# Designs tried in a protein design run: peptides against a protein of PDB entry 5OK6. Part 78

Target 1, 215 residues: chain A of PDB entry 5OK6
Amino acid sequence: ELPGLDSQWRQIENGESGRERPLRAGESWFLVEKHWYKQWEAYVQGGDQDSSTFPGCINNATLFQDEINWRLKEGLVEGEDYVLLPAAAWHYLVSWYGLEHGQPPIERKVIELPNIQKVEVYPVELLLVRHNDLGKSHTVQFSHTDSIGLVLRTARERFLVEPQEDTRLWAKNSEGSLDRLYDTHITVLDAALETGQLIIMETRKKDGTWPSAQL

## One batch from the design tools (peptide; made by RFdiffusion4, then SolubleMPNN)

Design b2_p17_6_s3 (from b2_p17_6, 7 letters changed)
Fold by OpenDDE base, seed 4:
Structure b2_p17_6_s3 (fold): chain B 215 residues (1-215), chain A 17 residues (1-17)
Amino acid sequence: as target 1 above (215 residues)
Amino acid sequence: MEYERIENPDFEKWSKA
């Protein structure tokens, strides 16, 4: 059952779990399409539950670039295209109004950057490959705050690399050159890795040499 | 940061190395 309009407003906007609450690293937040949210605001501020301004079910269709993989459109801007809600607020809205049939929620995580917490709307999707088989890729999503070490471990796991095999990473840059990701302690952000970037895992030869030494 | 850069890599050569 829908709560009173004033109660809805308080819970979503000004509550302890409302839109304006502080971000905390690791928490889930959800995107809501801006026009729907504005319609909801108008509805609850209008004071008439039977108003024609009823927003209907949540529909984020305009935020997606496709309905197959449900990827977000590029270049979406908070406050213009969408509103961010904490998990509790999102679940309230979904319980009250529903979500468009077949449409997945747009869940994102709060990450901690040096000076700010931020909802990471666009995690980095990297194309992981082996140096000896560039045609077989694994697309894996990483946070900007994930370490290069995690990227390497993930690559090793996806390609079933044995523990005794030594591996290292190269990133293909915009100029088509290879930059070795030497420091595994820096983050994806520090390494300036971007979505769609090719990350090549090189495996050390049995003779102790690296294949790339011949390049 | 120390970085190794390979310009104009021969990927075919690399794959067979």
Scores: peptide ipSAE 0.536, ipTM 0.924, DockQ to the pose 0.879
Fold by OpenDDE base, seed 1:
Order: sequence, then structure tokens, then C-alpha cells
Structure b2_p17_6_s3 (fold): chain B 215 residues (1-215), chain A 17 residues (1-17)
Amino acid sequence: as target 1 above (215 residues)
Amino acid sequence: MEYERIENPDFEKWSKA
């Protein structure tokens, strides 16, 4: 059963725990399609629980580019295409109205940037490959705030690199050149890595030389 | 940021190196 309309409004819009609450790094927020949210607002503000303005179940279909991988469309804009809700508010709405059958929630994390907290709607998807087998890739999602070291460790894990093997990363840039990701302490953001970018893990040879020395 | 750059890499050569 739905709570009272005023209660719904207060719960979702409450400045302490609702839509307008401060962003906190590491917390989960969820995207809600803007039109649905506006319909909900109209419904709860209308004061008639039996109103024809009932929003129905949450349906974020228009935010997805496909229903296979459930990837977001590119270029979505907060306040125009979607509204961000903290986890509690999202779960309330889902509990009250339901979510379209088979549709996953669009969960995103708050990240800490130098002077701002932001919900990372578009994390970076990197294409990880080995220098000696570019045809076999692992697509892995990273936060802009993740370190290159994490990318390297992730690549090593995905490719089952032995602990004694020495590895390093190269990024294929827009010009087709390779830029070595030398500093593993900088972030994905600092390295200006982009979604779809090819990241090549190079493994050091047994003789102590790098294969790239031949390039 | 410290980096090395390889321009016009021969990926085939790299894969066999």
C-alpha cells in the first residue's frame, strides 16, 4: 500500500535523506527518468490518491541505449533526462510503484573530485588487452577516481599474470600512438582515459627487456 | 605526468617481440 501523498513527498524530497541531501563519496544514487519523476511530483502534489496522474511503475527505458547490456545513452543530462535520488529514496519509490519488469536499476556512485562531489553517471569503460594478443579484450569499468595502479592490477588479474611477471600499461591515444601510463598513482581522470580506450598491458620478457623496446 | 610515447607503433611487431 502506498503511503499518503504528503508522506511520499516529504520522504523523497526531504533535505536530510531525500533528493536534496548532500552527496557523500562512496554512496549509491539512482537515476530516475525525468518524465516519470515529474509525473510522480504532479501526482503527490495533486492531493488525490485516485488521480489519473498516477505515475505507474518506474520505467527508465528511454535512458538506456539497449536492453541487453543496459548501457545508458550518451549525453544524458541531469534535470533534463533524469533525476538523481539517493538509495533510500529510490528504494522507497520502487517499493511504492515498482520498477518496470526486467529493467535493472541505474545505480551510480558518488565520487570525490578535488573540489566537488559528483554522482559518476558515466564511469570509464576501458578495453584491456595484452600486447601479444590484442584480439582478446576485457572490458572493465573504472571510476575516474580509480588509480592507474588499480587498472594495472585489474589487468593482471583478468589475464592471470603470474606474480613474478612484471607488467606495465600503455594507452592507445586518439592519434593511434601509445602513451605509457608511467605513474600508477595518478587517476584514470588524471591520465585522461576515456570510455572505449584501448589499454595494453605489456609483460616484461624473461631476459629483462620490454617487448616495446623493439618498436 | 611522466610518460613515454611510441608513435606509429607496429602492433604486429610488438606482439612477436
Scores: peptide ipSAE 0.539, ipTM 0.926, DockQ to the pose 0.865
Fold by OpenDDE base, seed 2:
Structure b2_p17_6_s3 (fold): chain B 215 residues (1-215), chain A 17 residues (1-17)
Amino acid sequence: as target 1 above (215 residues)
Amino acid sequence: MEYERIENPDFEKWSKA
């Protein structure tokens, strides 16, 4: 049942689970297309439930670049293209108005960066390859807060590397050189890895030498 | 952090190494 307009406003904007609540690392937040949200604001602020300003179902279609993978368009800006809502507020709106049929929610996690929490709208997509087969890549999504160690483990898993095989990572930088991701404890952010960047897993030879030693 | 860097890597050579 649709709550009263004032109640909706208070719940979404000023409630305990409102839009302005502090971000907490690990929490889920959801994107709502800005125009829909503005229409909702107009509706609830208008004070007339019978108003023609009824927003209808939540429709985030304009935020997606495709309806196959439901990937977000690049360069979306909070407050301009979308509004971020905490999970509870999102679920309230979906309960009240519905979500466009077949459209998935745009869920994102709060991550903790040095002295700042933010909703990670764009996790990093890395192209994982093997040094001996650069043409076969696995695109894998990582948080900026994920460790290089996780990237390495993920690469090993994707390429079905045996436990006894020793591997290490190289990042192809913008200059086309290779930077070894030596410290596996630093984050994807610390390593300045970016979406679309090629991450090359090198496998140690049986003789104990690294193929890259010949470079 | 000192990163090992390979400038102008020969990827073909690497793939065959």
Scores: peptide ipSAE 0.530, ipTM 0.924, DockQ to the pose 0.821
Fold by OpenDDE base, seed 5:
Structure b2_p17_6_s3 (fold): chain B 215 residues (1-215), chain A 17 residues (1-17)
Amino acid sequence: as target 1 above (215 residues)
Amino acid sequence: MEYERIENPDFEKWSKA
């Protein structure tokens, strides 16, 4: 059952727990398609629960580029294409109006950048491969704030590397050269890694040498 | 960041090294 219109507005739009509340690192926020949200605003501000302005189910279809992987379209802009809601507000709207059948929620995390907190709408998707089998990739999502060390550990896990095996990472750059990701303490952002970039895990030989030494 | 660069890598050679 829908709560009163004023109650809906206060629950979703308030500056303490709603849309306008401060971002906090690690929290989950959700995208809502802008036109639906504006329709909802008009409905609750209208004061008539039986109004023809009833927004219906949340439908984020226009934000997706595909309905298989549910990847977001590129270049979406906050305030133009979507609004961001904290988890509690999102769950209220879903409970009141429903979500279009089959659509997943668009959940994103708040990250802390050097001078700002923001919802990371577009995390980085890297293609992880082994140096000896470039044709077998694992696509893995990382935050811009994740360390290269995490990328390395993730690669080791995905390829089932044993603890005693020593590994390191190379990034294939736009010029086709290899840049060794030497410092594992810097972030994905600091390393300027981009979505779709090939990250190659090299395994050290038993003799202690690296295969890349032959390049 | 600290990195080493290999220009024009022979990936086939690398895969067999």
Scores: peptide ipSAE 0.531, ipTM 0.925, DockQ to the pose 0.852

Design b2_p17_6_s4 (from b2_p17_6, 8 letters changed)
Fold by OpenDDE base, seed 4:
Parts: sequence; C-alpha cells; structure tokens
Structure b2_p17_6_s4 (fold): chain B 215 residues (1-215), chain A 17 residues (1-17)
Amino acid sequence: as target 1 above (215 residues)
Amino acid sequence: MEREVIENPDYEAWSKA
C-alpha cells in the first residue's frame, strides 16, 4: 500500500536519509528519469492521492541507448535527465510504484575523488586484449578510482595467466600510439583511460625479453 | 631504455614475437 503523500515526500526528500543526504564512498545510488520524478513530485505535493497526476511505475526507458545491453545514453546530466537517489529511497519508490517490466535498475557507486564524493554514472569500460591475440577481447568495467594494478590483475584473471608469467599493460592512445602503463599504483583516472580504450596485456618471454622490444 | 611509448606499433610483428 502507498504511504501518505507527505510521508512519501519526507521519506524520499529527507535531507538526512533521502535524495539530499551526503554521499558516502562505496554506497549504491540509483538513477531515476527526471520526468517521472517530477511527475511524482507534483503528485505528492498535490495533496490528493486519487489525483490524475499519479506517476505510475518508474520508467527509465529514455535513459537507455538500447534495451539489449541496457547501456546508458552518453551525455546524460544530473538534474536535467535524471535524479540520483540513495538505495533506500530507490527501494521505497520501487516498492510503492514498481519499475517498468524488464528494465534493470540503474545502480551506480559513490566514488571518492580528491576532496569530493560523486556518483560514478559512467564507469570506464576497457577493452582488454593480449599482444599475441588482439582478436580475443574482454570488455571490463572499472571505476576511475581503480588502480592500474587492478586492471592488470583483472586482465591476468580473464586470460588465465599463470602466476609465474610476468605481464604488463599498454594503452592505445588517441594518436594510435601505445603508452606503457608502467606505474600500477596510479588510478584509471590518473592514466586518463577512457571507455572503449584498447588495453594490451604483454607477456614476458621465457628468455626474459619483452616481445615489444622488437617494435 | 625501455620504451614507454611506441608510436607506430607493428601488431603483426608483436603477435609473432
């Protein structure tokens, strides 16, 4: 059953636990399509539960570029295209109104950047390959705050690299050159890695030489 | 010095190395 309109407003917009609550690193937040959210605001502020302004189920269809992979459209703007809700508020709205059939929730994580928290709406999708087989790729999502060391470990895991094999990463830049990701302690953000970027894992030869030394 | 940048990588040569 739907709670009272004032109770809905207080629960979702409460500055302590609702939409305006402080961001905390590692927490999940959810995107809600802006038009639906504005319709909900109008409904709960109208004071009539039987109003024709009832928002219906949450429908985020306009935020997706496709209904197959459920990828977000590029260039979506907070406050214009969507609002961000903490997990508790999102789950309340879903329990009250439902979510459009077949649509996944748009869950995102809060990340810690220098002196600021933000919801990472667009994590980085990297295309991982091996230097000796560029035709076999793994697309993997990373946070901008993830280390290059994590990218390397993930690549090793996806390609089933044995622990004794030595590996390193190269990033293909916008000029088509390869930049060696030599510092594994910097972040994906610090390395300026972007979605769709090709990351090549090189495996060291048994003789101790690198294949790239011949390039 | 280990190269940090490869401007024109020969991927075919690299795959066979």
Scores: peptide ipSAE 0.546, ipTM 0.939, DockQ to the pose 0.633
Fold by OpenDDE base, seed 3:
Structure b2_p17_6_s4 (fold): chain B 215 residues (1-215), chain A 17 residues (1-17)
Amino acid sequence: as target 1 above (215 residues)
Amino acid sequence: MEREVIENPDYEAWSKA
């Protein structure tokens, strides 16, 4: 059953867990298509539950590039294309109005950047390969706040590298050169890694030499 | 001295190394 309009407004906008609540690192937030949200605002602010301003089912279709992989369109802007809601507010709206059949929720995480908390709408997709088999790639998503060490561990896991094998990463830059990701403590952001970037995992030889020493 | 940058990498040579 739909709550009263004032109750809806308080839960979503003015509540302790509403839209304007402080961001907390690691929390889930959800994208809502802007037009739908504005229609909801008009409905609840209008004071008439029987009004023609009823927003209907939540439909985020315009935010997706396709309905197969459910990737977001590039270049979406908060406040123009979508609004961000904390998990509690999102779940209230879904329970009240429903979500369009077959559409997944657009869940994103709050990340801690040096001077700001931000909902990471676009994580970084890296192409992981081995130096000896460039034809087999694994696309993996990482947060900008993930360490290069995590990227390396993830690559090792995906390629089933044995614990005793020593490995390191190279990033292909825009000039086509390889930059060694030697500091595993810096973040994906600090390393300026971008979506679609090729990351090559090199495995050390049994003789203790690196294959790249011959390049 | 460990190389930090490889310009114009020969990927075929690297794959066979």
Scores: peptide ipSAE 0.548, ipTM 0.941, DockQ to the pose 0.613
Fold by OpenDDE base, seed 5:
Structure b2_p17_6_s4 (fold): chain B 215 residues (1-215), chain A 17 residues (1-17)
Amino acid sequence: as target 1 above (215 residues)
Amino acid sequence: MEREVIENPDYEAWSKA
């Protein structure tokens, strides 16, 4: 049985624990399609549980670009296309109304940028390859706040690089040149890395030379 | 000084190095 309509409203729209709560770095938030959410608002504000305004199951279909990888459409706008709910509020709505069959939740993390906390709706997807086999790639998602050091460690893990092997990263830029990602302490944002960008991991030779020295 | 930028990389040469 659904909770009372006033109770639903208070749990979801609460300024302390609901939609209006402060963002905290590392917390999970969830996207809800705007039209469904507005239908839910109308339903609970109407005060009649038997009304024709019942929203049904949560359906985020319009937010997805594809139903294979469940990637979000580009250019979605908060407050226009979707609303953000903290994990507790999302789980309440899913418990009460259900989620459309087969759809995954759209979970995102709060990140801390120099001047703002925000839900990172669009993390960066990097294409990781090795210098000696560009045909074998790993697409990996990173936060803009992740360090280049994390990208390097992730590349090493994905390619099963032994701990004793020395590696470094190159980013292919828009001009087709390679920029060495030598500072591993800067972030993905600071390095201006973008979704779909090719990141090449180079492995040092046993003689202590780099393969790229031949370029 | 190690190169920080490689213009027009020869990927085939790099793969064989």
Scores: peptide ipSAE 0.549, ipTM 0.940, DockQ to the pose 0.629
Fold by OpenDDE base, seed 2:
Structure b2_p17_6_s4 (fold): chain B 215 residues (1-215), chain A 17 residues (1-17)
Amino acid sequence: as target 1 above (215 residues)
Amino acid sequence: MEREVIENPDYEAWSKA
């Protein structure tokens, strides 16, 4: 059952679970398409539940690049293309209005950067390959706050590397050079890794030498 | 000293190494 219009407004915009609540690292937030949200605002502010301004089900279709992988379009801007809602507010709206059939929720995490919390709308997509077979790639998403160590572990897992095999990462930079990701404790952000960047996993030889030593 | 940068990687040589 839909709550009263004033109650909807207070629940979504105001209070401890509202849109303006402080961000907390690790929390889930959800994207809502801006036009739908504005229609909802107009509906609840109009004071008439029988109004023709009823927003219908949440429809985020315009935020997606495709309906296969449900990737977001590039360059979406908060406040212009979408609004961010905390999980509680999102779940209220979905319970009241529904979500368009077949559309997944657009869930994103709050990340902690050195001096700010933000919702990470665009995680980094890295192209993982092996030095000996560049034609077999795995695209994997990482947070900017994920460590290079996590990238390395993920690469090892995706390529089914045996525990006894020693591996390291190289990043292809914008100049086409390879930079060794030697510090596994720094973040994806600290390493300045970007979406679409090629990350090459090198496996150490049985003789204890690295293949790259011959380059 | 381990190499930290490879400016012009020969990927074919690397693949066969």
Scores: peptide ipSAE 0.545, ipTM 0.936, DockQ to the pose 0.626

Design b2_p17_7_s1 (from b2_p17_7, 8 letters changed)
Fold by OpenDDE base, seed 1:
Formats: C-alpha cells, structure tokens, sequence
Structure b2_p17_7_s1 (fold): chain B 215 residues (1-215), chain A 17 residues (1-17)
C-alpha cells in the first residue's frame, strides 16, 4: 500500500535517513534515473494521489548501456542523469512503486577518499592476464580504494597460482610501457589504474628468474 | 627494473616464447 504523499516525501527526502543523509563508508546507495525521480517528486508534491503525475515503476533503462551485463553508460552525472538514495529510501520506493521487470538495482558503495566520502558509481574494471597467456583476460572490478595487494591476490586466485609461486603485477600503459606495481600497499587510485587497463601477472620461473628479464 | 618499454608486437612475442 502506498503511504500518504507527505509521508513518502518525508521518508525519502529527510536529511537524517533519506536522500540528504550523510554518506558513511561501506554503506550501500542506489541509483534512480533522474526523470523518474523528478516525476515522483512532482507526484508527491502535487497533493493528489490520483493525479496524472503518478510515476509508475522505477525504470533505470536509460542508465544502462546493455541489458545483458547491466553495465552503466559512461559519463553519467549525479543530479543530471540519476539521484543517489540510501538503501532504506531505495527499498521504500521499490516497495511502493516496484522496479521494472528484469532490471537489477544499481547498488554502489560509499568509499572513503583522503578528504571526502563519495558513492563509487564507477569502480575500476581491470583486465587481469598472465604473462604467458595475454589473450585470456579475466575482467574484474575493483574499488579505487582497494589495494594493489588485493589486485594481486585476486589475480593469483583467478589463475589458480599455488601459494609457493612468486608473482608480481605489471600495468600496461597506453604509451607502450609496462610499469611494475611494486608497492602492494597503495590503492588502485594511487596507482592511477584505469578501466580497461591490462594488468599482467608475472610468475617467477622455477630457476628463480623473472620472465620480464627477457624484455 | 620498474619500467619496461615494449610494443604490442614485442609483448605478444614475449608472451608466446
């Protein structure tokens, strides 16, 4: 059952638990397509539940580039293309209006950057490969706040590297170079890794030499 | 060695060696 219009507005827009609530690291927020949200605002502000301004079910179709992998379009802007809602507010709207059939929710996490908290709408998608099989990539998403150590562990796991095997990472640059990701304690952001970037996991040879010594 | 200059062709050749 739909709550009263004033109740809907207060629950979604209140500064304590709604859209205006403070961001907290690790919390989930959800994207809502801007046109739908504006239609909802007009509906609840209109004061007539039977008005022609009823927004219908949430439809985020215009935010997706495809309906197979449900990847977001590039270059979406908060306040222009979408609105961010905390999990509680999102779940209220979904319970009241529904979500378009087959569409997944667009869930994102709040991340802590040095001087700001933000919802990470676009995590970094890296192409993980082995040095001896560059044609077989594993696409994996990472937060900008994830460590290079996590990227390395993830690569080792994906390629079934045994614990006794030594491995290290190289980032392929657009300039035609490989940069060794030596410091595993820095973040993906600090390493300036970008979506679509090739990350090469090098495994040390049994003779104790590194394959990259031949480069 | 922290930075290696390599072309795509050289990198592919290395990967196959």
Amino acid sequence: as target 1 above (215 residues)
Amino acid sequence: REVIKVSDEELEAWSKS
Scores: peptide ipSAE 0.439, ipTM 0.932, DockQ to the pose 0.802
Fold by OpenDDE base, seed 5:
Structure b2_p17_7_s1 (fold): chain B 215 residues (1-215), chain A 17 residues (1-17)
Amino acid sequence: as target 1 above (215 residues)
Amino acid sequence: REVIKVSDEELEAWSKS
C-alpha cells in the first residue's frame, strides 16, 4: 500500500534524509529520470491518490546508452535529465512504485574532491592490458579519487600476478607515446586519465630487466 | 625513462616479441 501523498513528499524531499540532505563521502545515491520524478511530484502534490497523474513504475530507460551493460548516456545533466536521491529515498520510491522490469538501479558514490563533495555520475573506465598482450583488455571502472596505486593493484589482481612479480604502469597518451605512471600516490584525476584510455601493466623480467628497455 | 615515443606499429611489434 502507498503511504499518504503528503508523507511521500516529506519522506523524499526533506533536507535531513531526502533529496536535499548533505552529501557524505562514500555514500550511495541513485539517479531517477527527470520526467518520472516530475510526474511523481505532480501526483503527490495533487492530493488525489486516484488521480490520472499516477507515475507508475520508475523508468530510467532514457538515461541508458545501452541495455547490455547499462551504461549511461554521455552528457547527462543533473536537474535536467535526472535527479539524485540518497539510498533511503530511492528504496522508498522503488518499494512504492516499483522499477521498470529488467532495469538495474543507477547507483553512484559520493566522492570528495579538494573543494567539493559530489556524486560521481561518470567514473573513469580504463582499459587494463599486459605489455605482452595488448589485444586483451580488461575494462575497469575507477573513481577520479582513486590512486594510481589502486589501479596497479587492480591490474595485478585481474592478471593474477604473483606477489613476488614486480609490475608498473604506462598510460598510452593521445600523442601515441607511453607515459610512465611512476607516482602511485597521485589520483586518477591528477594523472588526467580518461575513459577508454589504455593502461599497460609491464611485468619485470626474471633477469631484473624491464621489457620497455627494448622500446 | 618516463616517456617513450613509440608508433602503434612499434608498440604492437614489441608486444608480440
Scores: peptide ipSAE 0.436, ipTM 0.933, DockQ to the pose 0.820
Fold by OpenDDE base, seed 2:
Structure b2_p17_7_s1 (fold): chain B 215 residues (1-215), chain A 17 residues (1-17)
Amino acid sequence: as target 1 above (215 residues)
Amino acid sequence: REVIKVSDEELEAWSKS
């Protein structure tokens, strides 16, 4: 059963538990398409549950680039294209109105940046390759706050690198040069890695030399 | 080396070697 309109408004917009609550690192937030959310606002503010302003099921279709991988469109703007809700508020809305059939929830994490918490709507998609097979990429998502060490471990796992094999990463930059990601403790953000960037995993030769010495 | 200047052709050639 739908709660009263005032109760819905208070639950979703309440500054302690709703949309306006403080962000906390590691928490899940969800995107709601702006038009639907505005329709919901109009419905609950109208005070008439029998009104023609009923929003129906949550429909985030316009936020997706495709319905296969459910990737977000590029360049979406908070407050214009979508609203961010904390997990509790999202689950309430889904419970009350439903989510459009077949659509996944758009869950995102709060990340800690040097001076601010932010919902990371767009994680970094890196193209992981081996130095000896540049044509075979693995696209993997990383947080801006993930370490280069995590990127390296992920690459090793994806390429089934044995524990005894020594590996290192190179980022291909926009100028065509390779920048060695030597510090594994810095973040993806600190390394200025971008979506679509090629990350080359180099494996050390059995003779102890690096393939890149031939470049 | 921390930075290697390489063309796409050189990089491809290297990858195949």
Scores: peptide ipSAE 0.433, ipTM 0.931, DockQ to the pose 0.807
Fold by OpenDDE base, seed 3:
Structure b2_p17_7_s1 (fold): chain B 215 residues (1-215), chain A 17 residues (1-17)
Amino acid sequence: as target 1 above (215 residues)
Amino acid sequence: REVIKVSDEELEAWSKS
């Protein structure tokens, strides 16, 4: 059942649990298309439930590149293209108004950076490859806050590397050189890794030498 | 080495070796 307009406003916009509440690392937030949200604001602020300002179902179609992979368009800006809502507020709106049929929610996580919490709208997509098979990439998403150690473990798992095999990572940079990701404790952000970047997992030879010694 | 200068052609050749 759709609650009263004042109740809707209180649930979604209150400073303690609504849109303006503090971000907490690890929590889920959801994107709502800006025009829909503004129409909802006008509806609940108007005080007339029977008004022509009823927003209808949530439709985030304009935020997606396509309806196949449901990848977000690049360059979307908070406050211009979308609004971020905490999970509770999102679920209220979906329960009251519905979500466009077949359209997935746009869920994102709060991450903690050294001086700020933010919703990570665009995780980093890395192309993981083996040194001996550069043509077979695995695209994997990572948080900017994920460690290089996690990237390495993920690569080892994807390529079914045996526990006794030694591996290390190289990042291909825009200048065409390989930068060794030697510190596994730094983050994806600290390493300045970018979406679409090639990450090469090198496996140590049985003779104890590294393949990259031949480069 | 921590940085290796390599062309795309050299990298491909290395991967096939």
Scores: peptide ipSAE 0.436, ipTM 0.933, DockQ to the pose 0.808

Design b2_p17_7_s2 (from b2_p17_7, 10 letters changed)
Fold by OpenDDE base, seed 1:
Formats: sequence, structure tokens, C-alpha cells
Structure b2_p17_7_s2 (fold): chain B 215 residues (1-215), chain A 17 residues (1-17)
Amino acid sequence: as target 1 above (215 residues)
Amino acid sequence: RERIHVSDAELAAASAA
């Protein structure tokens, strides 16, 4: 059953878990398609629960580029294409109106940047490969705030590298060059890594030489 | 920053060696 219209408005807009509440690092926020949200606003502000302005179930279809992996379209803009809601507000709306059948929620995390908190709508998808088998890639998502050290650890885990094996990362550039990611303490953002970028894990040979020395 | 300039063919050849 739907709560009263004024109660809905207060809960979603002005509540402790409202749309305008401060961002906190690590919290989950959810995307809602803008037109649906505007219709909801009009509905609850209209004061008539039987109004023809009833928004129906949440449908984020226009935000997705595919219904297989449920990837977001590129270039979506907050306030134009979608609004962001805290987890509690999202769950209220879903409980009241439902979510389109088969659609997953679009959950994103708040990340801490040097000067601001931001909901990271587009995490970075990296293509992890081994230097000796470039044809076998593992696509893994990382936050812009994740360290290169985490990328390296993740690559080692995915490729079942033994603890005693020495490894390092290279980023392939659009120009065809490889840049060594030697500082493992910098972030994905600091390293300017982008979605779809190939990250090559090089494993040191038993003789102590690096395969890249032959390039 | 250590940078290597290689073609895709050279990279593929080196990876296969």
C-alpha cells in the first residue's frame, strides 16, 4: 500500500535518508530515470492519489545500453538523465511502486576524492591479461579511488599467480605504447586508467629477467 | 615513467616467445 502523498514527499526529499542528504563515503546510492522521478514529484505534489499523474513502476530501461550485462549508457548526466537516491529512499520507492520486471537496480558507491565526495556512476572496467597470453582477458571493475596495488593483487588472484612469483603491471596506451605502473600506491584515477584499457601483468622469469626486456 | 613503444605485432610475437 502506498503511503500518503505528503509522507512520500517528506521521506524521499526531506527525510534523514532523503535525496538531498550529504554523501558519505562507502554508502550505496541508486539511479532513478529522470522522467519517472519528475512524474513521481508531480504525482505526490498534486495531492490526489487517484490522479492520472501516477508514475507506475520504476523503469530505468533508457539508462541501459544492453539487457544482458545491464551496462549504463555512456555520457549520462545527473539531473538530466537520472537522479541519485540513498539506499533507503530507493528501497522505499521500489516497495511503493515496484521496479520493472527483470531490471536490476543501478547501485553505485560514494567515493572520497581529495576535495569532494561523489557517487561513482562509472567505475573503470580494465582488461587484465598476462604478458604471455594476451588472448585471455579478465574484465574487472575498479573504482577510480582503488590503488594500482589492488589492481595488481586482483590480477595475481585471477591468474592464480603463486606468492613467490614477481609481477608488475603495464598499461597499454592508444598510441600502442606500454607504460609501466611502477607506483602501486597511486590510484586508478592518478594513473589515468580508462574503461576498456588493456592492463598487462608481466611475470618475472626464473632466471631473474623480465619478458619486457625483449620488446 | 618507464615506457616501451611496441606494435601490436611485436607485442604478440614477444608474448608468444
Scores: peptide ipSAE 0.307, ipTM 0.846, DockQ to the pose 0.915
Fold by OpenDDE base, seed 2:
Structure b2_p17_7_s2 (fold): chain B 215 residues (1-215), chain A 17 residues (1-17)
Amino acid sequence: as target 1 above (215 residues)
Amino acid sequence: RERIHVSDAELAAASAA
C-alpha cells in the first residue's frame, strides 16, 4: 500500500534521512534512473494518487550497458542520468513501487577522498596478470581508496602465490611503459590506476633475481 | 628503475624467457 503523497515526499526528499542526507563513508547508496524519479516527483507533488502521473515500478534499464553482468553505462552523470538515494529511501521506493523484474539494485558505496566524500559509482576494474602469463587476466574491482597493498594481496590470492614467494606489481601505461608500484601504502587513486589497466604481478626468481631486471 | 619502457613484444618475449 502506498503511503500518502506528502509522506512519500518527506521520506525520500527530507534532508536528514532522504536524498539530501549527508554522505557517510562506507554507507550504501542506490542509483535511480532520473526520468523515473522525476515522474515520481511529479506524481507526489500533484496531490492526486489517482493521477495519470503514476510512475510505475522503478526501471533502471537505461543505466545498464548489459543485462548479463549488469554493468553501468560509461559516462553517466548524477542529476542528469540518475539520482542517488540512501539505502532507507531506496528501500522505501522499492517497497512502494517495486523494481523492474530481473533488475538488480544499483548499489554503490560512499568513499572518503582526501577532501570530499562521494558515492563511488565507478570503482576501478583492474586486469591482474602474472609476468610469465600475460594472456591470462583476472578482472578485479577496487575502490579508488583501496591501497596498492590490497591490490597486491588480491593478486597473490588470485594466483595462489605461496607466502614464501616474493612478489611486486607493475602498472602498464598506455604509452607502453611499466611503472613499478613500489609504495604499497598509496591508494589506487594516488597511483592513477584506471579501469582496464593491466597490472602485472612479478614473482622473484629462485636465484633471487627479478624477471624485470632483464628488461 | 621504477619506470621501464618496454614494447608489448619485448614484454612478451621477456615474460616467456
Scores: peptide ipSAE 0.304, ipTM 0.845, DockQ to the pose 0.790
Fold by OpenDDE base, seed 3:
Structure b2_p17_7_s2 (fold): chain B 215 residues (1-215), chain A 17 residues (1-17)
Amino acid sequence: as target 1 above (215 residues)
Amino acid sequence: RERIHVSDAELAAASAA
């Protein structure tokens, strides 16, 4: 059963706990397709339960590039393509209207950047490879706030590198050159790493030399 | 060295050595 229209509006749009509430780092927010949300707004603001304006089930299909991996389309813009709702508001809407069958929620986390919080809609997907096997990549998602140290640790884990083996990272840039990620304390954002970027893990040779010294 | 200017072919060859 649907709550009263005014109650729905207040619950979802209020500045305290609704769409406009302050972001908090680590919280989950959800994407709602913009046209559906506007239809809902029109419905609840209309003052009647006319089925002609009833939004139906939440359907985020237009936000997905595929229905297998449920990846988002590139270049989606908040306020144009989707609206962000806090978890409580999202769950209310889902309980009231339902979600399209088989379609997963689009959950994202609030991250803390210098001076601001934002919902990280697009985490960075890096292609991790070993220097001696460039053809075998592992795609791994990272937050922009994750350190290069975490990227390195993740690469070491994925490639089963022993603790005694010394490793370092190189990023392939847009010019085709390799830039060494020597500072492991900076973030993915600080290093300007992008989705689809190749990250090469170099392992130090037993003789103490680096393979890259031969280049 | 912090930047290496190398072609894909050179990188592949060096990685295979």
Scores: peptide ipSAE 0.288, ipTM 0.834, DockQ to the pose 0.787
Fold by OpenDDE base, seed 5:
Structure b2_p17_7_s2 (fold): chain B 215 residues (1-215), chain A 17 residues (1-17)
Amino acid sequence: as target 1 above (215 residues)
Amino acid sequence: RERIHVSDAELAAASAA
């Protein structure tokens, strides 16, 4: 059953637990398509539960690039294309109005950047490969705040590298050259890694030499 | 950071080595 319109507005729009609450690192927020949200606002502000302004089920279809991988379209802008709601507010709206059948929620995490908190709408998708098999890539999603060390560990896990094997990473840049990711403590953001970028995991030879030394 | 200038062909050849 739908709560009263004033109650709905207070649950979703308040500054303590609703849309305007402060961002906290690690929390989940959800995207809601802007037109639906504006329709909901008009409905609850109108004061008539039987109004023709009833928003119906949440439908984020216009935010998706496709309905196979459910990836977001590029270039979406907060306040223009979507609004962000904390988990509690999102779950209220879903319970009241429903979500379009078969459509997944668009969940994103709050990350901490230098001097700001931000909902990371677009994490980085990297193409992980081995130096000796460049044709077999693993696409893996990372936060901009993830360390290069995590990228390396993830690559090692995906390629089933034994603990005793020594490995390091190279990033292929737009100029076609390779930049060694030497410092494993810096972030994906600090390394300026981008979606679709090829990351090469090099494995040290048994003789103690690196394959790249022959380039 | 070390930067290596390598062509796609050279990279492919080195990977096969």
Scores: peptide ipSAE 0.289, ipTM 0.834, DockQ to the pose 0.899

